# Ledger of designs, part 57: peptides against a protein of PDB entry 6IDX

Target 1, 380 residues: chain A of PDB entry 6IDX
Amino acid sequence: KELAKLSADVTFATEFINMDGIIVLTRLVESGTKLLSHYSEMLAFTLTAFLELMDHGIVSWDMVSITFIKQIAGYVSQPMVDVSILQRSLAILESMVLNSQSLYQKIAEEITVGQLISHLQVSNQEIQTYAIALINALFLKAPEDKRQDMANAFAQKHLRSIILNHVIRGNRPIKTEMAHQLYVLQVLTFNLLEERMMTKMDPNDQAQRDIIFELRRIAFDAESDPSNAPGSGTEKRKAMYTKDYKMLGFTNHINPAMDFTQTPPGMLALDNMLYLAKVHQDTYIRIVLENSSREDKHECPFGRSAIELTKMLCEILQVGELPNEGRNDYHPMFFTHDRAFEELFGICIQLLNKTWKEMRATAEDFNKVMQVVREQITRA

## One batch from the design tools (peptide; aimed at target 1 Q87 N99 T129 Q181)

Design b2_p21_1_s3 (made by RFdiffusion4, then SolubleMPNN; from b2_p21_1, 10 letters changed)
Fold by OpenDDE base, seed 1:
Structure b2_p21_1_s3 (fold): chain B 380 residues (1-380), chain A 21 residues (1-21)
Amino acid sequence: as target 1 above (380 residues)
Amino acid sequence: SLNERRMAKMRKMQEEVAKER
């Protein structure tokens, strides 16, 4: 107990480390010896002292043995572990993962996200916070090839449902630290959109052009079977499509594919538009047709708006950036839907369309509308 | 830091556990 308290002092820590004191603490954990009186209390203080000593940054985390890692992972994976031991074990694993890629690899072999999910189903918000913090650390340190697999595991309806029911809808107010960890999890999940955000459309790719054609079909030819898409558009059809692309609000009415060559948001904007058109078809058709039937210069350009809104959402969600330690803002929708970004886009595009009408905006007011919409999104 | 706050909470919890014994 006194060692754990004194270990917070840098002078004491330096002297204790110089005496190989950390090695003694690690060996005590490695032994797993339960024969001592007050074992749980002693172990809890040992783990506290170890964390406080390591927090000074004097000793590399790589000094720990595989046996030590296995013991700590064992305290997280075993049922009926003392809450005090569990908290410190989660914190040690988080610190190991964050400070060493070598330790990340070893820990990722010893623990599963499923084991950490069990610690979210408890009433103790501190345990829940440390469990999410360790999940976030593992996600952050995952190599790119494994990051998508981890995200798919985090995108499991089960994990989201548990966080929603046991953390967000829990009987306790969400503390700042938990709100931060939920924010971090959201940012790390939305960072998987970076690839699509930075993917330029190839105007010569027929498959990508067919998506734009499908957006036109859904908006204007709702009863037409997609199989009857006549590949050989006569000049009259090409002229008709140019009019339709104008009504869809693309900037380039002749070749809408050019609007998706800007990165960000690249192909991610097209993904959002296609999702809206397929999943929220009535909303999509309504937005497009309400603006396509206007003759008063108050048309909201859907295509341009969708692209710029996607870019704005990427900026607000910090897609491609590391989580900021000062931020605690998370969107509850992240935990309610598997395609939370596309659903957020679907809400925000309706808000944009409403705001455009309320402002009686023209194409010249576009940037002003986008600024008002940004303020509305960031205050919600 | 976030870590300092976490460590302070862990210390406080350790003191609470030690009082319950």
Scores: peptide ipSAE 0.024, ipTM 0.552, DockQ to the pose 0.072
OpenDDE base, seeds 2, 3, 4, 5: peptide ipSAE 0.027, 0.021, 0.021, 0.022; ipTM 0.657, 0.644, 0.537, 0.656; seeds 2, 4, 5 fail the geometry check

Design b2_p21_1_s4 (made by RFdiffusion4, then SolubleMPNN; from b2_p21_1, 9 letters changed)
Fold by OpenDDE base, seed 3:
Structure b2_p21_1_s4 (fold): chain B 380 residues (1-380), chain A 21 residues (1-21)
Amino acid sequence: as target 1 above (380 residues)
Amino acid sequence: SLFERQMARQRKLQEEVAKER
């Protein structure tokens, strides 16, 4: 207990480390000797002292043994560990992950996101905070090839549901530390959209062009049997598509793929449009057909609007920005759905279409409408 | 608290690690 308190002092820490004191603490953990009276209390203070000593940055985190890592991971994976030991073990794992890529690799083999999820279901907000912090650390240190796997693990409806139900909708006020970790998790999740946001459409890629064609099909041919596609000559078909792409509100009616060559939002806008068209088909068809039937110059260009809205949402949500230590603002909505960005897009595109109608906007008013919509979204 | 101090240090470290990414 006294050691744990004194370990916060840099002078004491330096002297104690110089006496190999930290090695003694690590060996105590490694031994796993449960036979001592007050073992749990002693272990909790040992882990506290270890953490406080390591926080001085005098000793490299790489000094820890595999046995030590396994013991700490064991305290996190075991269901019946004292809250005090669990808290410190989570903190140590987080610090190990953040400070060392080598330790990250070892810990990622010993700890599963599923084990960390169990620590979110507790009433102790400090345990919940450390569990999310460790998830964030694992996400931050994950190599690029594994980031998508971590994303998919976070995309597990289970983790989001548990965060929503046990943390966000918990009976306790969210502390600043938890709010920050939720913010970090959100930022790391939004950063997965960056790749798509910065991906240019290839106008010559047939698979990508087929998505645009599918948007046309859903809007205009949803009731028509695909067998009745009139075998009319390639030119009439191209001319028909040009009209349809104009009705869809693309800027380039001849080659709508060109509208997705601008980054941001690149392919992310097309992903949002396709999601809307498939998941919210009635809403999509309504928006497109309401504007496509207008001859009064008050048509809302859906394609252009969807692209610019996607870009705006990326700007508002700061997609691609790194977590900042001073921020704690998170959006609970992003924990309610696995495709929360696309759902937000679906809400906002309806808001845009409504605002366009209310303003009696024309194509010349486009930027004014977008400004009003931005203000509406940022105030909500 | 120890928790608050630790979490404050970890927030800073998370930001530093994020910048190195």
Scores: peptide ipSAE 0.547, ipTM 0.955, DockQ to the pose 0.878
OpenDDE base, seeds 1, 2, 4, 5: peptide ipSAE 0.029, 0.022, 0.053, 0.508; ipTM 0.678, 0.613, 0.707, 0.951; seed 1 fails the geometry check

Design b2_p21_2 (made by RFdiffusion4)
Pose (drawn by RFdiffusion4):
Structure b2_p21_2 (pose): chain A 370 residues (1-223, 234-380), chain P 21 residues (1-21)
Amino acid sequence: KELAKLSADVTFATEFINMDGIIVLTRLVESGTKLLSHYSEMLAFTLTAFLELMDHGIVSWDMVSITFIKQIAGYVSQPMVDVSILQRSLAILESMVLNSQSLYQKIAEEITVGQLISHLQVSNQEIQTYAIALINALFLKAPEDKRQDMANAFAQKHLRSIILNHVIRGNRPIKTEMAHQLYVLQVLTFNLLEERMMTKMDPNDQAQRDIIFELRRIAFDAETEKRKAMYTKDYKMLGFTNHINPAMDFTQTPPGMLALDNMLYLAKVHQDTYIRIVLENSSREDKHECPFGRSAIELTKMLCEILQVGELPNEGRNDYHPMFFTHDRAFEELFGICIQLLNKTWKEMRATAEDFNKVMQVVREQITRA
Amino acid sequence: ETAFLERRYAVSRREQAAAAH
């Protein structure tokens, strides 16, 4: 108890650390008996002292043994133990992950997505905060080529709805540090879109060109003489600036292939809305048609800008858009809503092709005021 | 306990910001 009190003082901590005092603590956790059952209070003070001592930055986090790591991960992976032990254990794991790629790799193997998510279902906001913090730390430290798989795994176990039901709509008001973790989670989540945003279409890749052909087919085949007239104009009546080679329009980065993903999502998941928008504007040879392809690409870019896809998380922000915690595919759903808004605003302005940038500005103002 | 949580959250925030780079 006394050690936990004094370890926050650097003057004391240095003296204790210079006698390998941290090893006394790690050895106790590694091999001490009945720690959770008979000595939980002692164990809580031990973990408090350990974290306080490590927070002075005198020694590397890489000093910790695999045995110590496994024991701490064990306290998190178990059917919940004492709240004080769990809080410190989650905090120790977060610090290990943030401070070492090697520790991240070992910890990622010792804890499951389901175990971490289950700690969000406790009524204690600090336990919830550290659970989300550990999740954020795993995302921050995951190799670029593994972060998407991790997101899918957390999504399949319902991380989003658990956060919505147990944190955002929970009884306890969200305090500043929890709000910060939600902000960081949202930033990391949007940043999963960044690679596709910056990926150019290969116009010479037939498989990619066939995706655009499929998009056009879904809409034009819902319309006979009128359908023939649409196809004679290649992709003009689908609204692409490059009428003959629309794949070239997807070389603009941002938004790149993310725009294509959004269009395909709208066509497949919301086929009636996609068909309505395209057919209201595919036989219009007055200058008043709303060009779908050009509008979708620019809207995708605009949404990326509004939502700050690619921005790094920082210390100063605690903001988040709560509606993104209400749908597994909220970004794509937002695209669909905004493309309908864009078409409504276009018609309200009796807009022509020359008005394209003005309409996009009004849409930007509508979205950002909402 | 409150002082420990304040310190801990301050450490966590700084470490997360540093890990973002």

Design b2_p21_2_s1 (made by RFdiffusion4, then SolubleMPNN; from b2_p21_2, 11 letters changed)
Fold by OpenDDE base, seed 5:
Structure b2_p21_2_s1 (fold): chain B 380 residues (1-380), chain A 21 residues (1-21)
Amino acid sequence: as target 1 above (380 residues)
Amino acid sequence: MEEFLERMNKVLRERQAKAAK
């Protein structure tokens, strides 16, 4: 207890480390000897002193043994551990993951996100906070090839549902630190959209062109009586598609693929449009047909609006930016759905279409509508 | 214990911010 208190002082820490005191603490953890009547209290103070000593940055985290890592990971994976030990063990693992790539690799082998989810299902917000912090650390330090797997684990309905129900909708006020960890998790989750946001459409990729054609099909062929199949001419088909792409509100009516060559938002805009068209088909068809039937120059160009809205949402959500230490703003909505970004897009495109009508906008008012929509989204 | 947790939370933020840079 006294050692744990004194370990917060840098002068004491320096002298204690010079006396190999930290090695003694690590050996106490490594021994795993539960035989002492006050073992849990002693261990909690040992872990406290270890954290306080390591926080001075005098000793490299790489000094820890694999046995030490396994013991700490064992305290996190075992269901019957004292809350004080568990909290400190989560903090130690998080610190290890952030400070050393070699320790990250070892820890990622010893613990799973599934084990950390169990620590979110508790009433203790400190445990929940450090569990999310460790998840965030594992995500942040994951190599690019494993980030998508981590993403998929976060995309698992279970983790988001648990965070939503046990953390966000918990009966306790969210402390500033928990809010920060939820913000970090949100940022890391949205950064997975960066690849798609920065992916240019290849106009020669037939599969990508088929998506644009599918958007046309969903909008116009679903209501077309089979009798209006226009005749056999390839030129008439091209002219028909050009008209359809104009009615869809693409900027390039001849080759809509060119609208997706700008990054950001690149292919992410096309993904959002396809999601809307498939998952919210009635909403998509309504938005497209309501504007395609207008001859009054007050048509809202869906394709252009969807692209610029996707770009705006990426800017608002700071997609591709690293988490900021000073921020604690998280959106509970992003924990409510598996495809929360696409659902947000679907809400915001309806808001945009509504705002366009209310403003009686024309194509010249486009930027003004987008500014009003930005203000509406950022105030909600 | 409360002071320890407060200090740990501060250091946690600083580490995350440093690891993100």
Scores: peptide ipSAE 0.265, ipTM 0.875, DockQ to the pose 0.933
OpenDDE base, seeds 1, 2, 3, 4: peptide ipSAE 0.259, 0.253, 0.156, 0.244; ipTM 0.869, 0.866, 0.799, 0.857

Design b2_p21_2_s2 (made by RFdiffusion4, then SolubleMPNN; from b2_p21_2, 10 letters changed)
Fold by OpenDDE base, seed 4:
Structure b2_p21_2_s2 (fold): chain B 380 residues (1-380), chain A 21 residues (1-21)
Amino acid sequence: as target 1 above (380 residues)
Amino acid sequence: DKAFLERRNKLLRKRQAEAAK
């Protein structure tokens, strides 16, 4: 107990470390010997002292053995009655993950996000906070190839639903630290959109062109009796597509792929359009056809609007920004759906279409409509 | 315990922000 208290002092810590004191503490954890009277209390103070000593940054986290890591991971994965040990063990693992890529790799093998879900279902907010902090640490230190797997694990309805129901909608006020960890988790989730936001469409990529063609098909061929496949020549077909792309509201009616070469929002806008068209097909068709059937200069250009809205949403949500230590603003909505960004896009594109009609906008008013829509989204 | 947790929480934020860079 006194060691744990004194370990917060840098002078004591320096002297104790010089005496190999940390090595003694690590060996106590590694031994796992429950034979001592007051083992749990002793272990809790040992882990406290270890954390306080390591927090001075005098000793590298890489000094810890694999046996130590396994013991700490064991305290997190096993049903421990001692909340104090669990909390300190979560804090140790989080620190290990953040301070060492080698330790991250070892810990990622021993602990799954699934095991941390049990620590989100408890009534202790401090445990929940450290469980989310460890998830965030694992997410931050994940190599780029594994970040999508972490995202998919977060997008797993279970983890997201547990956070929503047991943390966000819990019967207690959210403390500032928990709000910060939820903010960080949100930022890390949005940063997965950055790749697509910065991906330019290749106008020569057939698969990407087929997505644009699928948008056309869903909008115009879904109501068309397949019998009216105009068997007439390749030129009439090209002219037909140019008309259809104009009706879809693309800026480049000849080659809509060119509208997705601007980054941001790049391919992310196309992903949003495709999601809307497939998941909310009736809404998509309605928006497109309501504007394609107008002969009055009051058509809302869907394609252009969807691109600029995607860009605006990325700006509002600060996609690609690093988590700020001072921020604690999180959006509970992003914990409600697996595809929360695309769902937000689907809500906002309807809002844009409504606002366009209400303003009696023309193509010249486009930027004014976008400003009004931005104000509406940022006030919601 | 409270003072330890407060120090720890400050350190978590800092390390997390540093690890994001």
Scores: peptide ipSAE 0.373, ipTM 0.920, DockQ to the pose 0.928
OpenDDE base, seeds 1, 2, 3, 5: peptide ipSAE 0.371, 0.369, 0.366, 0.370; ipTM 0.920, 0.918, 0.918, 0.919; seed 5 fails the geometry check

Design b2_p21_2_s3 (made by RFdiffusion4, then SolubleMPNN; from b2_p21_2, 13 letters changed)
Fold by OpenDDE base, seed 5:
Structure b2_p21_2_s3 (fold): chain B 380 residues (1-380), chain A 21 residues (1-21)
Amino acid sequence: as target 1 above (380 residues)
Amino acid sequence: MEELQERRNKRLRELQAKAAK
């Protein structure tokens, strides 16, 4: 107990480390000897002293043995009665993962996200916070393939549902530390959109062009029996498509694929448009037809708006940026929807269309509308 | 062209009526 308190002092920590004191603490954990009276209390203080000593950055995390890692991982993976040991063990594992890629690899072999999810189902917010912090650390340090797997596991609703039900909808106010970890989890998940955000459309890729054709079909041809669309690519059809692409609000009416060659937002904007058109079809068609029936220069260009909105959402959500230690802002929608980014886009595009109408905007007002929409999104 | 626009306007009115409910 006194050692744990004194270990917070840098002077004491330096002297204690110089006396190989930290090695003694690691060996106490490694021994696993439950034979001592008050072992749990002693272990909790040992782990506290170890954390406080390591937090001074005097000793590398790589000094820890594989036996130590296995013992700490064992305290997290096994049903433990002692909450204090579990809390310190989660914090130690987080620090190990964050400070050493070699320790990350070893820990990722010993612990699953599924085991960490069990620690979110408790009423103790500190345990929940450290469990999310460790998930975030593992997510941050994971190779891209494993990161996608973790995101898929997160997308399988279980982690989101548990966070939603046990943390966000809990009867306790969310502390700053928990809010930060929820923010970090959001940022790390949205960073998976970076690839699509930086993917240029190939104007020669027929499959990508067919998505643009499908957007047109859904908006304008959805009452036409698909059987009666004569397959003949006549010049009249090309001219009709150019008119339809103008009504869809693409900048390049002749070749809308060119609007998706700029990165950011690249293909991510097309993904959002397609999601809106398929999942929220009535909303999509309404937005397009309301603007396509205008002849008064107050048309909201859907295609251009969707691209610039996607880019703006990427900027607001800091897609491709590392989590900032000072931020605690998270979107509840991230935990309520599987396709949270696309759903956010679907809400924001409706807001944009409404704001455009209210402002009686023209194409010259485009940037002003986008600025107002940005302010509305960032204040919500 | 007019018939196409009339169909679009009809569909728009139906969608607006659906969204107002």
Scores: peptide ipSAE 0.255, ipTM 0.862, DockQ to the pose 0.008
OpenDDE base, seeds 1, 2, 3, 4: peptide ipSAE 0.254, 0.183, 0.241, 0.217; ipTM 0.863, 0.815, 0.855, 0.841

Design b2_p21_2_s4 (made by RFdiffusion4, then SolubleMPNN; from b2_p21_2, 12 letters changed)
Fold by OpenDDE base, seed 1:
Structure b2_p21_2_s4 (fold): chain B 380 residues (1-380), chain A 21 residues (1-21)
Amino acid sequence: as target 1 above (380 residues)
Amino acid sequence: MEELLKRRNERLRRLQAEAAL
């Protein structure tokens, strides 16, 4: 207890470290010897002193043994650990992951996100905060391929649901630190959209062109089975499709694929349009047909609007930007659905169409409508 | 403990920002 308090002092820490005192603390953890009276209390103070000493940055985190890592990971994975030990163990693991890529690799082998989810189901907000902080650390230090896998995993859907139900909808006010960790998790989740945002459409890729054709089919041929689309589009059919792509509001109505060659938002805009068309089909058809049936200059170009809205949402949500240490603004909506970005797009595209109608906008007013919509989104 | 946790949390936020770079 006194050592843990004194370890906060840099002078004491320096002298204690010079006496190999930190090695003694690590060996106490490594031994796992439950033989002492008040072992849990002693261990909690040992872990506190270790954290305080390491927080001076005098000693490299790489000094820790594999045995030490396994003991700390063991305290996080065991169901019957004292809350005080668990809290400090989560904090040590977070610090290890953040300070050392070699320690990250070892910890990622010993601990799963599934084990950390169990610590989110508790009423203790400090434990919940450290569990999310460790998840965030693992997410940050993961290689790109593993980050995508971690996000797509069943663990992420479960994690989201647990965060929503036990943290966001919890009976306790969210503290600033928890809000920051939720913000970080949200930013890291948005960074998974960056790949699609920066992916250019290949106008020669038939599979990508078939998605644009599917958007046309859903809007205008909703009763037609996709199996009956005879692949031999005669020149008359190509000319018909050019009219349909104009009615869909693409800028390049001859070759809509060209509208998706600009990055950002690249293919992410097409993903949003396809999601809207498949998941919210009635809303999509309504938006397209309401504008395609207008003989007046007040038609809202859906395709152009969807692309520019996707770009705007990426800018507002800072997609591809790093987590800022000072921010704590998380959006609870992003924990309500797996495809929360596409759902936000679906809400915002309806808002855009409404705003366009209310303003009696023409194609010349496009930028003004987008500015009004931006202000509406950023105030909500 | 609260002051320690506060200082530590501020440091961890910096480390998160640095780890993202």
Scores: peptide ipSAE 0.194, ipTM 0.831, DockQ to the pose 0.804
OpenDDE base, seeds 2, 3, 4, 5: peptide ipSAE 0.171, 0.191, 0.191, 0.189; ipTM 0.811, 0.824, 0.828, 0.824; seeds 2, 4, 5 fail the geometry check

Design b2_p21_3 (made by RFdiffusion4)
Pose (drawn by RFdiffusion4):
Parts: sequence; C-alpha cells; structure tokens
Structure b2_p21_3 (pose): chain A 370 residues (1-223, 234-380), chain P 21 residues (1-21)
Amino acid sequence: KELAKLSADVTFATEFINMDGIIVLTRLVESGTKLLSHYSEMLAFTLTAFLELMDHGIVSWDMVSITFIKQIAGYVSQPMVDVSILQRSLAILESMVLNSQSLYQKIAEEITVGQLISHLQVSNQEIQTYAIALINALFLKAPEDKRQDMANAFAQKHLRSIILNHVIRGNRPIKTEMAHQLYVLQVLTFNLLEERMMTKMDPNDQAQRDIIFELRRIAFDAETEKRKAMYTKDYKMLGFTNHINPAMDFTQTPPGMLALDNMLYLAKVHQDTYIRIVLENSSREDKHECPFGRSAIELTKMLCEILQVGELPNEGRNDYHPMFFTHDRAFEELFGICIQLLNKTWKEMRATAEDFNKVMQVVREQITRA
Amino acid sequence: SAWFERHMARRRRDQARVAAE
C-alpha cells in the first residue's frame, strides 16, 4: 500500500527502480499464489505501484517478460475478476501496446475480440474507457495490412452496437476521457477508408471497367427506344465527364476507388433509389440533368473532406458524430442520403451543368449545418 | 480518481505520439 502511494513520486521511484524494485512486482505477479482469491487487494496495490513506476519513463517497457504479459492478459481474458484488478490490467496492456510493437504482437495473440468487447458491458465507466482505449491502441499499432481484418472481426462481434447501447445510450453521462476515446475510435474507423480514397482505378483493368458497365446496366435496363438512345451515348447519360472511358474519372484521388465503392453500394443495397436518380436524369437532353457519375465522385470527395478521412487522431479533440455508431455501413448510408440530397438541391436550383460547383457548395453547406 | 486522470492524460499523449509515427 505504501509502495503504491510513494511510487508516484519520481524522487522515491528512482531509488526503488535502481534496486530492481520493478522486478519484485513483476516476479510477484508472475509466480505469486492465490493472488486473485486471497490477495486481490495486495495485487491491486502491486499493479498500481507497477504502473506508477513505469510512468516515470526511466525503464523500457520491453523489459517485461512473456510470463508477466500473459498473466496480465489472463486477468483481462477471464470471466471478469475484481474491478480494480481489471482496470489496472487493461491499463497495463494499453501502455504495453502503445510503447512497443513487440508487446503489441504478443498481446494481440493473448486476448480475443469477444473478451475485450464484453468488458464494455460492465456498468463501470472507467472499465469501459480502458477497454475502448485498449481497442484503440491495438488499432493504432496494428500493421497497415492487418487493421482492416481487425475492424471486421470487432464488427462481427458487434462492437458498434455494444458501444451504442452500453456507452452512448448508457445511464452514466459520458465524461471527458471516454469522449476522447470515442473520438479516437471514430478517427481510426474513418481512416480505414483512406487507402481506397487514394487508390486510382486502373483504366486498363477489364475487371474494373466491368464494374462501371454493371453500374450502368442496373439503371439503364430498368427503362425501349429510350433505352437504346441512352446506350448510344456510352456513359454520358450516367453522368460521367469522360463519356467513353469513365474509368478515367476514377483516377482522381481523392476519392478514387472509394467513389466506385459508394456507387456500387447504392446500386446493390438501395437499387430503387439508384434507379430513380439515374433515370430521372438519363433522358434529360435539356441542360438541366444532374450528372450522377460526376456528382457521386465529387460528393464522395466532399464527404471525405467533411469527415476528415486521413486525419490523424490528436490530443486536443473529443468530438464525434454519434449517428455513425448506429449503422454498420454508416459512411455508405450517408453517401446514399447525400446523393438524394444533392439531386433534390439540384432540382430546387433548376441547375444546369454550369452550376455544378454552386450546387456542390449548397450541398456542402446543407451537410455541415446538419 | 487522481490516478485515473494522470494515467489517462499520459495515454492520450501516447496515442497521439503513436499516431504520428
């Protein structure tokens, strides 16, 4: 108890650390008996002292043994133990992950997505905060080529709805540190879109060109003389600036292939809305048609800008958009809503092709005021 | 608690530091 108190003082901590005092603590956790059942109070103070000592930055986090790591991960992976032990254990794991790629790799193997998510279902906001912090730390430290798989795994176990039901709509008001973790989670989530945003279409890749052909087919085949007239104009009546080679329009980065993903999502998941928008504007040979392809690409880019896809998380922000915690595909759903808004605003302005940038500005103002 | 506040302040800086890498 006394050690937990004094370890926050650097003057004391240095003395104790210079006698390998941290090893006394790690050895106790690694091999001490009945720690959770008979000595939980002692164990809580031990973990408090350990974290306080490590927070002075005198020694590397890489000093910790695999045995110590496994024991701490064990306290998190178990059907919940004492709240004080769990809080410190989650905090130790977060610090290990943030401070070492090697520790991240070992910890990622010792804890499951389901175990971490289950700790969000406790009524204690600090346990919830550290759980989300550990999740954020795993995302931050995951290799670029593994982060997407991790996101899918957490999504399949309902991380989003659990946060919505147990944190955002929970009884206890969200305090500043929890709000910060929600902000970081949202930033990391939006940043999963960044690679596709910056990926150019290969116009010479037939498979990619066939995706655009499929998009056009879904809409034009819902319309016979009128259908033929649409196809004779290649992709003009689908609204692409490059009428003959729309794949070239997707070499603009941002938004790149993310725009294609959004269009395909709208066509497949919301086929009636996609068909309505395209057919209201595919036989319009007055200058008043709203060009779908050009509008979708620019809207995708605008949403990326508004939502700050690609921005790094920082210390100073605690903001988040709560509606993104209400749908697994909220970004794509937002695209669909905004493309309908864009078409409504276009008609309200009796807009022509020359008005394209003005309409996009009004849409930007509509979205950002909402 | 005081411990929680201090710890979370440090972890906030750590998260930002890692993100900058």

Design b2_p21_3_s1 (made by RFdiffusion4, then SolubleMPNN; from b2_p21_3, 13 letters changed)
Fold by OpenDDE base, seed 3:
Structure b2_p21_3_s1 (fold): chain B 380 residues (1-380), chain A 21 residues (1-21)
Amino acid sequence: as target 1 above (380 residues)
Amino acid sequence: SELDERRFKKLRKLQEEVAKE
């Protein structure tokens, strides 16, 4: 206990480390010897002292043995461990993952996100916080392919549900530390959108052009069976499609694919539009038809608005940016829905359409409408 | 504990530092 307190002092830490004191602490953990009176208390203070000593950055985290890692991971994976040991073990694993890619690899072999989710189902907010912090560390240090797998896994739906039910809807106020870790998790998850945000549409990609055509079909031909493959489009069909793409509010009425060549938001805008059209079809059709039936200059250009709104949401959510210490703000919607970004888009596009009508906007007012919408979104 | 609170602050700082690299 006294050692753990003194280990916070850099002078003491330096002297203790120079005397190989940290090696003695690691060996105590590695031995796993439960024969000592008050073993759990002693171990908790040992782990505290170890953390405080390592926080000085004098010793590399790579100095730890595989046996040490296995013991610490064992304290996290075992169902009946002392709360004080569990908390410190989670913190040690987090620090290992953050400070060493080699330790990340070893830890990722010893623990699963599923095991960490079990530590969210407790009343202790400190344990919950360290469990999320370790998940965040693993997510941050994972290779891109593994990050996407972590994101797609049933583990994320389950993780979000558990966080929602046991953390956010818990009977205790969320502390600043937990709020920060929830923010970090949100940022890391939204950063998976960066690839799509930076992907330019190829105007010659037929598969992507078929999505744009599907947007047209859903808006204007919703009652017609998809079986009418667009045969070799006569000039009349091309002219018809140009009119339809104008009514959809694309900037390039001849080739709407050109509107998705701008990055950001690139293909992410098309993904949002397609999601809206398929999942919220009535809302999509309403927005499009309300603006397509206007012969007045007060038409809200859906296609242009969807693209610029997607870009704006990426800016507001800081897509592609790493999490900052000073931020503790998170969106509850992130934990309530699997497709939270697309759902947010669907809410915001309706807000945009409403704001456009209320302002009696024209195409010249587009930027003013977007500014007002930005303020509305950031205040909500 | 006071030690745990200090640790939380250090961990947040470390996360920010790692995020800047």
Scores: peptide ipSAE 0.019, ipTM 0.599, DockQ to the pose 0.786
OpenDDE base, seeds 1, 2, 4, 5: peptide ipSAE 0.018, 0.020, 0.018, 0.019; ipTM 0.589, 0.556, 0.598, 0.603; seeds 1, 2 fail the geometry check

